Peptides against a protein of PDB entry 9GMZ. Designs and how they scored, part 2

Target 1, 343 residues: chain A of PDB entry 9GMZ
Amino acid sequence: TGFPLELLTRPATERLAYFENYTVAHPRLKEVYEILMRTIAEPAGASFIFVYGASGVGKTTLRLRVEQKLTELALPKLESDRARVPVVGIEAIAPESRYFNWKEYYTRALITLEEPLIDHKFDYGVRGISRDNFGKINVESKVVAPALRRALENALIHRHPDVFFVDEAQHFGKVASGYKLQDQLDCLKSLANMTGILHCLLGTYELLTFRNLSGQLSRRSVDIHFRRYCADSPEDVQAFKSVLLTFQQHLPLAETPNLVDHWEYFYERTLGCIGTLKDWLKRVLSDALDREATTITLKDLQKRALSVAQCQKMFKEIQEGERQLSETEADVQNLRSALGLGA

## One batch from the design tools (peptide; made by RFdiffusion4; aimed at target 1 T1 Y22)

Design b1_p19_7
Pose (drawn by RFdiffusion4):
Structure b1_p19_7 (pose): chain A 343 residues (1-343), chain P 19 residues (1-19)
Amino acid sequence: as target 1 above (343 residues)
Amino acid sequence: AELEELAEEMVEAAEEMEE
C-alpha cells in the first residue's frame, strides 16, 4: 500500500492535504479507542472517563474520531427522537484569573448545545437566556452562575447526549488555593450525577493531580491511560518502527525516503508520541514540497526537529506521569493484605 | 518482513475505523 500515484501530478497543496488527512491506527491508539468506545457505550454508574496521555500522543485525534463514530449511531436513532444530540464536546478554557471561571465554562457548554430545532427545547429553564432567532444563543451578563448551571442541567437532561467531552481538562486545576482541587472536580461530579451524563475528561499528565482525590471520585471515574511507545520493550520498538514504515510508504514524494534507518533519532526527538512524529513529518514534507525535493534527507529532518531542552522537559513529565500511573503485583498484594483477605 | 506485515495490519485497522 501507499499514497496514490496520481498525487504526483497534482500540486503540492493536494499532497499536503492528503498527508494531513492521513491517519494511522497504531496498536496503542487502537486499544485505547476500543476501551473508550466500550466504556462510553456502557458507563454503568461511572461519571468520569479520564484519558491520561503525554503531549502529542493523540488524545484530540481520538476524541474527534470517537465523536465521528458515535455520530453514525445517532442517525438511525434520530428516527425515534427528533431532538437529540449524540455527542457534545468542548475545551476547558485556561483562565486569566487565578481560578477557573465556571460561569464561562457553563456559557460555552450551553452555547455548544445549539441546534436548529430550538423550538423543541422551548424555555431553557431560567429567564435572561434565549436564542436571538439568528442561530446564536444569547446569555445575559447579569445571569448568575447557579442559574446558568441549572439551565445547562435542564438542557443536558432534555437532549440526553451519549457522552460529554472536555478536551484539555488539566485547566480545571487552575485554583486560587491549595484546597480547592477536590471541590473543582466535585462540582463537575455533581453536574454529571444530576444530568446522568458521562463526562469524559482528556488531558496531559498534569491531569493526574485529579486522579484519586476522594473515594467517591475514585468510584465515579474510569482511568484510561494512553501510553506512549517505550524503547524498553522490544514490541513497542517494533511498533514504532512499523509506524515509521507506514509513514515512509504514505508520504507523497517521487521516491520513498528511508526512515527506518533513522528510527533511533526519531524516537530521540519524539519519545514515541505518534502525534509528535506526524507533526514533524508533515513539517518536513511541507519544507520539502517548497523546493520540490524528490526525497527526504536527514538534514531536512534535523532542520525542523525539536530542541533537546524541549524533549528533556517532555521526558521528565512523561517519566513522572508513568511513575504515578504504574501498577505492579506488589500493590495488589499490599491491598490484599490490608483488606484482610489474604492470598 | 515482520514490520511490513504489522504495517499492513495498521493500514487495514485505520480503514475499518474510518468506516

## One batch from the design tools (peptide; aimed at target 1 T1 K241)

Design b1_p20_1_s4 (made by RFdiffusion4, then SolubleMPNN; its pose is not in this set)
Fold by OpenDDE base, seed 2:
Structure b1_p20_1_s4 (fold): chain B 343 residues (1-343), chain A 20 residues (1-20)
Amino acid sequence: as target 1 above (343 residues)
Amino acid sequence: SELLEELEEHREELRELLEE
């Protein structure tokens, strides 16, 4: 099944929005989705989930899909518990200053937890936090970070989400000498422990630096590697081609473009990252719609492709992350061998 | 082509499994 044919008579904005909102099912997304959903359902004493992978692998898509599913599953219970929020997701912002802005983090988390549709006004016990006439949380500038933390702790306890998502979580690490990074992790750990809320940190391979710094976090964390597709794996190549086939059927154009025959070029310019692929196709689709084109050509693709230099840079970052993970796996095997446990 | 049919079957299997 392809896109709804009625879209061909609709405005370009609606056609583009269809493609933007379309999620392609693919093996790595499914695998990580299943592991993540299972871990959220049965955390087994874990306080953290780390989801790491290449930029553009599809971590945000994974998060949004899990948020949607958790919301759907919670709907029957939300009628009886109007205070509950099934899931909360925020994106960590790269700090402009040398220090992570915890005040901003807590404020954004509070704003996200307190959607206007929640009838029960929660008293945060903090002066300078109010709701406007639209139910939106307003935090006065005078409210200090420790007060916002208490407000967030109380809100998380009261709303009791199944998981708290932090996307782009590698931004916690950019601020710190190794000591300050530990303090940030301890702060997050304390928040998770005080609230009893499972935290899921999604990020690039830079997130591995957090994992390696805390031997205590490793005991209370689940690690999920969201891998890209690799061209050296026939199964991964097949999956990548299947994604291309799906995208070509879901581009709302009069003539279905042949993307599959160009799979090597798509792989070269995406490194097997489906998010990168989708973003590329969105740009090309937008251009095609602006021209009222009936299809997408290879020339249209080439105009919006990442440069070879950009791909080489991205590939080096991926290889470094994959190397670090491989070394960790080897260390586990070496530890097992040293313990007299067969490999 | 036989390849397109195989890819389409694989895609449908993946879709069904994400909708469950």
Scores: peptide ipSAE 0.176, ipTM 0.820, DockQ to the pose 0.094
OpenDDE base, seeds 1, 3, 4, 5: peptide ipSAE 0.026, 0.019, 0.078, 0.018; ipTM 0.695, 0.476, 0.764, 0.504

Design b1_p20_2 (made by RFdiffusion4)
Pose (drawn by RFdiffusion4):
Structure b1_p20_2 (pose): chain A 343 residues (1-343), chain P 20 residues (1-20)
Amino acid sequence: as target 1 above (343 residues)
Amino acid sequence: AAEEMEELEELAEEMAEPLP
């Protein structure tokens, strides 16, 4: 397999768009996708899905792909329920203030729930907010956050989404004190519990500060780790080389450059993160198409790679996250002993 | 080395497929 040979006659813009739209279902992503889809299809009391992963591992692409896939299920279901949004997805806004702005979060979440059949919803539940009949949801600045949240709860329980996505969930950790971290997630827990809607939180390893704050949160959450490829296990190395080979075969050029020979350097400047690898390859391809180069040289790769210091920071954060998320038989034995079960 | 390349090609064909 490979890129369509017809693209050679097409201008560089078509080649670049093709490579941008190209995706690879590497094993780690496939496994994480399968776990996430299975868990969304049947939450069974869980009110959170935590998706931990390093920067550039593919959390956003996973969210987009699962949103698209779940939207397919909604079309047959729509024949039964005219007013139902299958998936709602938003991003957590990094606040300018010391603390996360819950009013802005509620405003954006309610805005994202706009539908053409707004007549079906009628009143949201509290005065002061309504659509301006121009397709935009208008909220009043005098409307307080408790009333806006109540309106969001009513809207969510009416629309009943399959899953609620909060991309970049590490921004929830912006607090004005050292004790508000548990409350920041308890508010979202209460919202999810009352609305009966699973809130899937995606973020970097900084999200691990939101892992196990309380036993209630521990039970109301499901942990999904989007692990990067590690050089320690030969199988992961084989998979990383294989992803490079797929990319080598699928980037549009006159002749396919050799990338497996330079796999060590790629791993050195990507740490196994597939998104970081694709971004680099797309940048190099764009640089090469400007000069109409027939192949990719090592010099081109070096020109637009990541700095050593940046990769050092990436590895430090990744090491801390993997150390925190590691699970061993020793932990299982310790828990067994402390529980008094024995063996 | 040839056997390694054959295994990588077989795995790359699987990866070229879309997610289920």

Design b1_p20_5 (made by RFdiffusion4; failed a check: a repeat of another design)
Pose (drawn by RFdiffusion4):
Structure b1_p20_5 (pose): chain A 343 residues (1-343), chain P 20 residues (1-20)
Amino acid sequence: as target 1 above (343 residues)
Amino acid sequence: AAEEMEELEELAEEMAEPLP
């Protein structure tokens, strides 16, 4: 397999768009996708899905693919329920203030729930907010956050989404004190419990500060780790080389450059994160198409790679996250002993 | 080395497919 040979006659813009739209279902992504889909299809009391992963591992692409896939299920279902949004997805806003702005979060979440059949919803539940009949949801600055949240709860319970996505969930950790971390997630827990809607939280390893704050949160959450490829296990190395080979075969050029020979350097500057690899490859391809190069040289790769210091910070954070998320038989035995079960 | 390349090609064909 490979890129369509017809693209050679087409201008560089078509090649670049093709490579941008190209995706690879590498094993780690496939496994994480399968787990996430299975868990969304049947939450069974869980009110959170935590998707931990390093920067550039593919959390956002996973969210988009699972949003598209779930939207497919909604079309047959729509024949039964005319007013139902299958998936709602938003991004956590990093606040300018010391603390996360819950009023803005509620405003944006309610805005994202706009549908053409707004007549079906009628009143949201509290005065002061309504659509301006121009397709935009208008909210009043005098409307307080408790009333806006109540309106969001009512709207969510009415629409009943399959899953609620909060991309970049590490922004929830912006607090004005050292004790508000548990309350920041308890508010979202209460919202999810009352609305009966699973809230899937995606973010980097900084989200690990939101892991196990309380036993209630521990039970109301499901942990999904989007692990990067590690050079320690040969199988992961084989998979990383294989992803490089797929990219080598699928980037549009006159002749396919050799990338497996330079796999060590790629891993050095990407740490196994597939998204970081594809961004680099796309940048190099764009640089090469400007000069109409027939192949990719090492010099081109070095020109638009990541700095050593950046990769050092990436690895430090990744090491901290993998150390925190590691699970061993020793932990299982310790828990068994402390529980008094024995063996 | 040839055996390794054949294994990598087999994996690359599987990875070129979309997710289920």

Design b1_p20_7 (made by RFdiffusion4)
Pose (drawn by RFdiffusion4):
Order: structure tokens, then C-alpha cells, then sequence
Structure b1_p20_7 (pose): chain A 343 residues (1-343), chain P 20 residues (1-20)
């Protein structure tokens, strides 16, 4: 397999768009996708899905692909329920203030729930917020956060989404003190519990500070780790080389450059994160198409790679996250002994 | 040995080209 040969006659813009739209279902992403889909299809009391992963591992692409896939299920279901949004997805806003702005979060979450059949919803539940009949949801600045949240709860329980996505969930950790971390997630827990809607939280390893704050949160959450490829296990190395081979075969050029020979350097500057690899390859391809180059040289790769210091910070954070998420038989035995079960 | 490794990588790369 490979890129369509017809693209050679087409201008560089078509090649670049093709490579941008190209995706690879590498094993780690496939496994994480399967787990996430299975868990969303049947939450069974869980009110959170935590998707931990390093920067550039593909959390955003996973969210987009699962949203698209779930939207397919909604079309047959729509024949039964005219007013139902299958998936709602938003991004956590990093606040300018010391603490996360819950009013702005509620405002944006309610705005994202706009539908053309707004007549079906009628009143949201509290005065002061309504659509301006121009397709935009208007909220009043005098409307307080408790009333806006109540309106969001009513809207969510009416629409009943399959899953609620909060991309970049590490921004929830912006707090004004050292004790508000548990309350920041308890508010979202209460919202999810009352609305009966699973809240899937995606973020980097900084989200691990939101892992196990309380036993209630521990039970109301499901942990999904989007692990990067590690050079320690030969199977992961084989998979990383294989992803490079797929990219080598699928980037549009006159002749396919050799990338497996330079797999060590790629891993050095990407740490196994597939998104970081594709961004680099797309940048190099764009640089090469400017000069109409027939192949990719090592010099081109080096020109638009990542700095050593940046990769050192990436690895430090990744090591800290993998150390915190590691699970061993020793932990299982310790828990067994402390529980008094024995063996 | 190098040819066998390349054949295994090609077989795995074909599986990765499939959509999720």
C-alpha cells in the first residue's frame, strides 16, 4: 500500500492535505480506542473516564475519532428521539485568574449544546438565558453560576448525551490554594452524578494530580492510560519502526525516503509519541514541497526537529507520569495482605 | 535476519493502515 500516485500531478497543497488527513491505527491507539469505546458504551455507575497520556500521544485525535464514530450510532437512534445530541465535547479553558472559572465553563458547555430544534427544549430552566433566534445562545452577565449550572443540568438531562468530553482537563488544577483540588473535581462529580452523564476527561500527565483524591472519586472514575512507545520492550520498538515504515510508504513524494534506518534518531526526538512524530513528518514534508524535493534527507529532518532541552523536559514529565501510573505484582500482594484475605 | 525483520515490519504496517 501507499499514497495514491495521482497526487504527484496535483499541486503541493493536495499532497499536504492528503498527509494531514492520513492517520495510522498503531496498536497502542487501537487498544486505547477499544477500551474507551467499550467503557462509554457501558459506564455502569462510573462518572469519569481519565485518559492519561504524554503530550502528542494522540488524545485529541482519539477524541475526534470516537466522537465521529459515536455520531454514526445516533442517526438510527434519531428516528426514535428527535431531540438528542449523541456526543458533546469541549475544552477546559485555562483561566487568567488564580482559580478555574466555573461560570465560563458552564457558559461554554451550555453554548456547545446549541441545536436547530431549540423549540423542543423550550425554557432552559432559569430566566435570563435564551437563544436570540439568530442561532446563538445568549446568556446574561447577571446570571449567577448556580443558576447557570442548574440550567446546564436541565439541558443535559433533557438531551441525554452518550458521553461528555472535556479535552485538556489538566486546566481544572488551576486553584488559588492547596486544598481546593478535591473540591474542583467534586463539583464535576456532583454534576455528572445528577445529570447521569459520563464525563470523559482527557489531559496530559499533569492530570495525575486528579487521580485518587478520595475513595468516592476512586470508585466513580475509570483510568485509561495512553502509553507511549518505550524503547525498553522490543515489541514496542518493532511497532515504532513499523509506524515509521507506514509513514515512509504514505508520504507523497517522487520516491519513498528511508526512515527505518534513522529510527533511533526519530525515537530520540519523539520519545515514541505518534502525534509528535506525525507533526515532525508533516513539517518536513511541507518544507520539502516548497523546494519540490524528490526525497527526504536527514538534513531536512534535523532542520525542523525539536530541541534537546524540550525533549529532556518531555522525558522528565513522561518518566514521572509512568512512575506514578506503574502497577506491579508487589502492589497487588500488599493490598491482599492489608485486606486480610491472604494469598 | 534483516530481510525477515523487514517482512515482519511490512506485515504489521499493513495492519496499521486500517481504520479503527
Amino acid sequence: as target 1 above (343 residues)
Amino acid sequence: EEEEEMEELEELAEEMAEPL

## One batch from the design tools (peptide; aimed at target 1 T23 A25 A239)

Design b1_p21_2 (made by RFdiffusion4)
Pose (drawn by RFdiffusion4):
Order: sequence, then C-alpha cells, then structure tokens
Structure b1_p21_2 (pose): chain A 343 residues (1-343), chain P 21 residues (1-21)
Amino acid sequence: as target 1 above (343 residues)
Amino acid sequence: AETEELEELAEEIVRDTEELF
C-alpha cells in the first residue's frame, strides 16, 4: 500500500492535505480507542473517564475519531428521538485569573448545545438566557453561575448526550489555594451525577493530580492510560519502527525516503509519541514540497526537529507520569494483605 | 527476517486503519 500515485501530478497543496488527513491505527491507539468506546457504550455508574497521555500522543485525534464514530449511531436513533445530540465536546479554558472560571465553562458548555430545533427545548429553565432567533445562544452577564449551571443541567437532561467530552482537562487544576483541588472535581462529579451523563476528561500527565482525591471520586471514575511507545520493550520498538514504515510508504514524494534507518533518531526526538512524529513529518514534507524535493534527507529532518531541552522536559514529565501510573504485583499483594483476605 | 516482520506488522496496521477510519 501507499499514497495514490495521481497526487504527483497534483500541486503540493493536494499532497499536503492528503498527508494531513492521513491517520495510522497503531496498536496503542487502537487498544485505547476500543477501551474508550466500550466504556462509553456502558458506563454503569461511572461518572468520569480519565484519558492520561503525554503531549502529542493523540488524545485529541482519539476524541475526534470517537465523536465521529458515535455520531454514526445517532442517525438511526434520531428516527425515534427528534431532539437528541449524540456527543458534546468542549475544551477547558485556561483562566486568566488564579482560579478556574466556572461561569465561563457553563456558558461555553451551554453554547455548544445549540441546535436548529431550538423550539423543542422551549425554556432552558431560568430567565435571562435564550436564543436571539439568529442561531446564537445569548446569555446575560447578570445571570449568576448557580442559575446557569441549573439551566445547563436541565438542557443536558433533556438532550441526553451519550458522552460529554472535556478536552484539556488539566486546566481544571488552576486553583487559588492548595485545598480547592478536590472541590474543583466534586463540582463536576455532582453535575455528572445529577445529569446522569458521563464526563470524559482528556489531558496530559498533569491530570494525574486529579486521580485519586477521594474514594467517592475513585469509584466514580475509570482510568484509561494512553501510553507512549517505550524503547525498553522490543515489541513497542517494533511497533514504532512499523509506524515509521507506514509513514515512509504514505508520504507523497517522487521516491519513498528511508526512515527505518533513522528510527533511533526519530525516537530520540519524539519519545514514541505518534502525534509528535506526524507533526514533525508533516513539517518536513511541507519544507520539502517548497523546493520540490524528490526525497527526504536527514538534514531536512534535523532542520525542523525539536530542541534537546524541549525533549528533556517532555521525558521528565513522561517519566513522572509513568512512575505515578505504574501498577505492579507488589501493589496487588499489599492490598490483599491490608484487606485481610490473604493469598 | 526483521524487515519481513516489520512489513507484515505495517500491513496489519494499514488494514486496521482502513477498518476503523
């Protein structure tokens, strides 16, 4: 397999768009996708899905792919329920203030729930907010956050989405004190519990500070780790080389450059994160198409790679996250002993 | 041998990509 040979006659813009739209279902992404889909299809009391992963591992692409896939299920279901949004997805806003702005979060979440059939919803539940009949949801600055949240709860329980996505969930950790971390997630827990809607939280390893704050949160959450490829296990190395080979075969050029020979350098500057690898390859391809190069040289790769210091910070954070998420038989035995079960 | 194993794995990843996306 490979890129369509017809693209060679087409201008560089078509090649670049093709490579941008190209995706690879590498084993780690496939496994994480399957776990996430299975868990969304049947939450069974869980009110959170935590998706931990390093920067550039592919959390956003996973979110987008699962949103598209779930939207497919909604079309047959729509024949039964005219007013139902299958998936709602938003991004946590990093606040300018010391603490996360819950009013802005509620405003944006309610805005994202705009539909053409707004007549079906009628009143949101509290005065002061309504559509301006121009397709935009208008909210009043005098409307307080408790009333806006109540309106969001009513809207969510009416629309009943399959899953609620909060991309970049590490921004929830922006707090004005050292004690508000548990309350920041308890508010979202209460919202999810009352609305009966699973809230899937995606973010980097900084999200691990939101892991196990309380037993209630521990039970109301499901942990999904989007692990990067590690050079320690040969199988992961084989998979990383294989992803390079698929990219080598699928980037549009006159002749396919050799990338497996330089797999060590790629791993050095990507740490196994597939998104970081694709971004680098796309940048190099764009640089090469400017000069109409027939192949990719090592010099081109080096020109637009990541700095050593950046990769050192990436690895430090990744090591801290993997150390915190590691699970061993020793932990299982310790828990068994402390529980008094024995063996 | 190693090259053949990588080609087989790459072909599997492509099939999976076509099925999932």

Design b1_p21_5_s1 (made by RFdiffusion4, then SolubleMPNN; its pose is not in this set)
Fold by OpenDDE base, seed 2:
Structure b1_p21_5_s1 (fold): chain B 343 residues (1-343), chain A 21 residues (1-21)
Amino acid sequence: as target 1 above (343 residues)
Amino acid sequence: SERLKELYEEDKKNGIETSLR
C-alpha cells in the first residue's frame, strides 16, 4: 500500500511530515529489532547491549521503534505501577573538552526519566533538584556530579525501565586514551550494576574501541552489529531495491518516481545505509513540494546527493569498522582451533 | 580515476560542495 492519496490535497508540511514519520521495515532493521527486543526481554545476566554500525544505517530509527514497542507493552502494567517508566533514551553529547561531562549526562538522564506526566514525584534525596510548576526537573548549577549520579541511581531503581538507551555512545570514548577510558567504562558498569538496569549503547564503529577495552564487560555484554546493505551480496542488493520501491510508493507526489531504476546511484551515494537514503529523499521531497512538483527527477536527486568526497570518507570509516569486526571473527576461529575445537 | 573526476565535475555542476580533503 502506498501513501494515503488524500495527502495530495493537503499542505506541503503535512505531506513532508508523513514521509518523515514513515519507517520502512527493511530486513536488517527487522533482524536487529528482533534480536534487541529478545535481548531486552531475556538479558540472561547481561548488563550491556552494544549496537554498532555505520553512521546513517538507522540506529536512531531502531531505538525509537524499540522505545515505542516497550511503551506499548508496558501500558497495561503502568496503570498499576505509576512510578514505572518502561524505557529511557538519551543521546550522549560529544565532549567539548578532553573530559566527558558526566554532570550533563546525569542531568539529561534525570530530565528524561522525569517526564512531567509522571504523577509520582520522587524525592531524589539531593538538594538542588526540583520540579518546576510544569513538573519538569530543574537541576541547580551547584549540584555536583556525584550527587547527580546518586539521584540518577535512585531514579533508575524507582522507575525501573526495561532498558536505558544511550545513542551516540562512541562519545564516551572521545576522552584521553588509556586509564581515563577505562574509568568511563567502570563508571557505566557501576551505574548498570547499582541500578540493575540494562544499558544499551548505540553508536558508530568507534564504539568497538570502547567495547574492546574491558574484558569484564565482554562477559556481561551482548553485541549487535547493525550492518549496511552490501553491493557484493545479491540478497542485500535485492533488499536495497525493495527499500527504494517502498520509498517511491510512500513519497506523497502525484506521479510515483522510479527510484528502483537508479538503485546503483542510490547505493553509490548512501553506501547501503537506509537512514542516509531516507534523509536524502526527505531533502529532495522538500524541494519538490516547495516547487509544487508532480514528481522527483534524477536532477532533483543529484542536487541533494552527498558528494563523492563525503561518500569516500564515510566508506573508509565503514571499511575500518568492518575490518575490525572481521579480525575479531578470525580471533574466535583461532581460539577455537587452539582449543582443539573444529573451525 | 577518470570516473571519479567525472563524478566530482557532476557534483560541482549540481552545486554539491566537494571538499578534496
Scores: peptide ipSAE 0.029, ipTM 0.663, DockQ to the pose 0.019
OpenDDE base, seeds 1, 3, 4, 5: peptide ipSAE 0.029, 0.027, 0.000, 0.000; ipTM 0.643, 0.631, 0.289, 0.239; seeds 4, 5 fail the geometry check

Design b1_p21_5_s3 (made by RFdiffusion4, then SolubleMPNN; its pose is not in this set)
Fold by OpenDDE base, seed 2:
Structure b1_p21_5_s3 (fold): chain B 343 residues (1-343), chain A 21 residues (1-21)
Amino acid sequence: as target 1 above (343 residues)
Amino acid sequence: SKRYQELLEEAKKNGIETSLR
């Protein structure tokens, strides 16, 4: 099934919006989605879920799909429990300074959790937190980070989301000292423990450095590796070609472009990352719609491709992350062997 | 509630088509 043919008579903005909102349910996304949904439903005493993978692999898409599904599943109960928020998701901001801005983190989390349209408003017990006439949370500049933390803890307890998502969570690791990084982990751990809310940290392979610092977090965490497609795997190549086939059918153009025949070029410039692929095709589609083109060509693709230098840099970052994971797997095998457990 | 309607509309907009047949 392709795009609705009626889109060909619609404005370019609507055609682009269709493709932007379209999600290919590719095998790796489906696998990670199923694992994540199961883990959220049955955390088995876990306080954290770590989802790590390459930049552009589709972690944000995964988050949004899980948020949507958790919301859909909660809808029947939300009519009776007007205080509940089914899910909360924020993006961690890269620190401008050597210090992570916890005040900003707590403020953003509170604003996201305390949506304007929520019917059940409560007092946060913190002076300088209010709602405007539109129901938007306002935090006065005088409110200190410990007070915002207490407000967020109270809000999380009262709203009781099934999970708290933090996207770009590698930004917690961007701190000048190992001690401060441990303190940040302890802060997150304390927030999860005090609220009883499961935290899911999504990030790049830089998140592994953060995860590995706390042996206590490892005991209360579930790890999910969101892998890219690898060209050395025939199954992964076939899955990647199937994604290209699906995208070519869902580009709202008069003539269906042949993307599949160029699969090697798409792989070279995306490294098997479907988010990178979608973003590339979105840029190319936008250019085609602006020109009122009937299709997209290889030249149109080349104009919006990542440079070889960008791909080489991204590939080095991926290889380093994949290496660190492989070493961890080897460490498990070495531990088993040392324990007298067969390989 | 207005919230419930917006949540329903957001849920409808993001249709996941499973093309893996």
Scores: peptide ipSAE 0.037, ipTM 0.663, DockQ to the pose 0.091
OpenDDE base, seeds 1, 3, 4, 5: peptide ipSAE 0.020, 0.025, 0.023, 0.023; ipTM 0.619, 0.646, 0.512, 0.669; seeds 1, 3 fail the geometry check

Design b1_p21_8_s1 (made by RFdiffusion4, then SolubleMPNN; its pose is not in this set)
Fold by OpenDDE base, seed 1:
Structure b1_p21_8_s1 (fold): chain B 343 residues (1-343), chain A 21 residues (1-21)
Amino acid sequence: as target 1 above (343 residues)
Amino acid sequence: KLVEEVEKLLENLPFDSILEL
């Protein structure tokens, strides 16, 4: 089975949109999705979920699909409870300055939380926060970060989402001192505790720094490792090849390209990260559609590949993250042994 | 109740199919 053949007669924009919207149900995505959905349903007193893994592994795809599913499942209840939002998700932005912009964060969170409820007016209890005639939140320049926090706390309590997602959450850690990183974590803890809302932080292996800074977070957090596919695992290689086969059949081109025969080159330039693979194929597909090409070639792939230097840098960052996790597992074994618990 | 809610949460994955090699 492949793409709908009628797409070959459709505009390039529709053909590209088909591929953009196609989400391969690969084994690691299914596994992490099931763990995440179970944890959201049964948080067991957790206030945080940490989802960490390589850049381009597919964390944003996971988030968006969970948001979609939680929204779909909530629709029958939202007819009776029009004040409720089932889920809210934002992306944390890298600060242009040495300091995380909490004012911008709270403003974005408020906008995203209130967008589905355009007809529902809510009083945030804060002067200078209002809805315009189009239902959009307007924040006056005079509103300070502590006031925006109170507005977000009140909005989260009133809307009562099952989970609050923060993607690219490693950007909270981009602070010039470890002391300020602790302040960021204490701010997030306080927000979760004051609202009673489960927070899910998705990010790179830089999120492991949050685990090291607070033994109190570890008691109230669930950790989910979104692993890449590893070339030293036959099962992972088979799964990666199955993803290539699936994308090969779902590229809306007149001639099916042979991606599977080039699996080693795809692995070399994606490091087993399916998000990186999809983004690469999307760029190559866009170029092919712009040329009205019938297929994609190895030269087309090479033109849009990450450079060897980029892959080497990304691989070092991945290896350091995977090493920190393996050291944590070894530390647990060492702790058990030191406690007189068998290995 | 909780088991049934988890089963409903895991029913119909929000993903497209994969072809197995």
Scores: peptide ipSAE 0.350, ipTM 0.844, DockQ to the pose 0.605
OpenDDE base, seeds 2, 3, 4, 5: peptide ipSAE 0.297, 0.291, 0.239, 0.269; ipTM 0.771, 0.777, 0.727, 0.752

## One batch from the design tools (peptide; made by RFdiffusion4, then SolubleMPNN; aimed at target 1 P27 Y33 R65; its pose is not in this set)

Design b1_p23_1_s3
Fold by OpenDDE base, seed 4:
Order: structure tokens, then sequence, then C-alpha cells
Structure b1_p23_1_s3 (fold): chain B 343 residues (1-343), chain A 23 residues (1-23)
């Protein structure tokens, strides 16, 4: 089923918004979604979930859809418990300095946690944290990181989210020394332990470095690999082509573009990452709508494609991440064999 | 795991228009 034909008479903004909001339930996204939802429902003593995969694989889309679903599932309970927030999600910012800004992290987490128009005034126990007339949290510049942490701990305990999402969590790893990375992980672990709130860190394969450095986090973490589609797998190629077919049917244009015939070019410029594909198509759709074009051409696609140099860089990062995982799988198999556990 | 991945691909190929909102 394609896009609603009525969109062809709607403003370009509505047509673009339709495609932006359209999320294909592609196999890798569904797999990770099911695992993530199950793990959130039954964490089995886990304090962390790590979701790692290529840049542009769709991790942010996964997060937003899980946040939506958890909110929908919580609605009946939120009527009775107006203090509860079912889920909170933030994006980690790349530090400008060699050090992660915990003050900024705690501030953003507090703002996000309390941005919902929750009628219940919460006392953060910290001077310089207030709500404005719109219910938004204001944090005064004088509030120090330890005070913001206590405020966040208290807020997380009071609001009891089923999960706390941190997107782009590889930015925690951008620290000048391995010791500081451990201190950051211990800080996150302490926050999860003190609040009892499950943390889900989403990021690139750089998150694997966190798993390897914290032998204590590994015991209380669930790992979810959000895989790309691989061109060496016939099934993955077929799934990727079917995603292209679905997207071409859901582009709100007068003439359906033939994306599937260009599947190799789409694969070359997305590396099998559906988020990268969707973002590319969004840019091309926006350009087409701005020109009042009836369809998308190969030339329009080429104008908004990632460069070969960008793809080569992304592919090296993917190969390194996939290699590290393959080595870890081999090590597990070797350990099982050495323990007399069958392969 | 590989079997479940194959099943998810087969399911998707049968109904490629499904969204996560339909789940």
Amino acid sequence: as target 1 above (343 residues)
Amino acid sequence: MEERRRELIEEFLANPDLTLDDL
C-alpha cells in the first residue's frame, strides 16, 4: 500500500512530514525492536542495555519508536500515577573538550525527564533548579555537577521510567585516557544502581570499547547488535531491495520513482544502513518538492548521495566493529569448547 | 538466531508495507 494519494494535493511540508514519519518495519529493525522491548519488560537484573551498530543503521529511529510504544503502553497507568514518566531519552553530545561534560549531561537529562507537563511539582532538593511558567526546567549556571546528579537521581527515582535512553553514547568514549573512560562508566553504573533505572546506551561500534573496559558492566548488561544488511547475503540483499520498494511506494510524488533498479547504487552509498537510506531519500524528496517535481531521477539521487570518500570512511568503521564482534564470538566459542560445552 | 533472522526477512518480504506502529 503506497502513500495516501490525498497528499499530492497537500503542501510540500505535509508531504515531507509524511515520509519523515514513515518507518519501515524492516527485518533488522524489527529484530532489535523485539529484543529491546523484551529486555526492557524483563531486564532480569540487567542495569544496562548496549545497542551498537553502524552510523545510520537506524538506532535513533529505534529509540524514538520504543519511546513511543513504552509511552502508549504506560498511558493507562499514568492516569493513576501522574508523577510517573514511562521513558526518558537523551542524545549524548560530543564533548568539545577532552573531558565529558557531566554537568551538561545531568542538565539535559533533567530537562528531558521533566519537560512533560507533569502537574506534580517535584522538589529536586537542589537550589537553582526551577520550573518556568511553561513547566520547563531551568538550571541556574551556579548549580554544580554533584548537585545536578543528586537532582537527577531523585527525579529518576520519583518518575520511575522503565528505561533511560542515551543515544550517541559513543561520545562518552571520546576521552583522552582509558582511565577517564572507566571513571565515566563507573559514574553511569553508580547512577543506574542508585536509581534502580535501566539504562540503554545506543551508539556506534565504539561502544564495544566500553564493554571491554568494564568487566563489571558486562555482568549486568545486555548487548544488542543492530546489524546492517550485507551484500554477501542473498537474503539481506532481498530485504534491502524490498525496503527500497517500500520507500518508493511511500514517496509522496505524482510518479513513483524506480529505486529498486538502482539498488546497487543505493547499497554502495548506504552500506546497507536503512537510516542512511531514509535520510538520503528525505533530502532528495525535499529537493523534488521544492522544485514541484513529479518524480525523482537518478541525477537527483546523485546530488544528495554521500561521497565515495564518506562511504569509504564509514565502511572502515563498520569493518572494524564487525571484526571486533566476530573475534568476540570466536573467543566465546573457544571458551565453550575449552569448558567442554558443545559448540 | 540466524533462523529467527530468516523468519523476520520472510515475514517482511510477505508484508513489506508494515510499520512499527502495526506491531
Scores: peptide ipSAE 0.365, ipTM 0.892, DockQ to the pose 0.818
OpenDDE base, seeds 1, 2, 3, 5: peptide ipSAE 0.348, 0.338, 0.346, 0.347; ipTM 0.891, 0.883, 0.884, 0.887

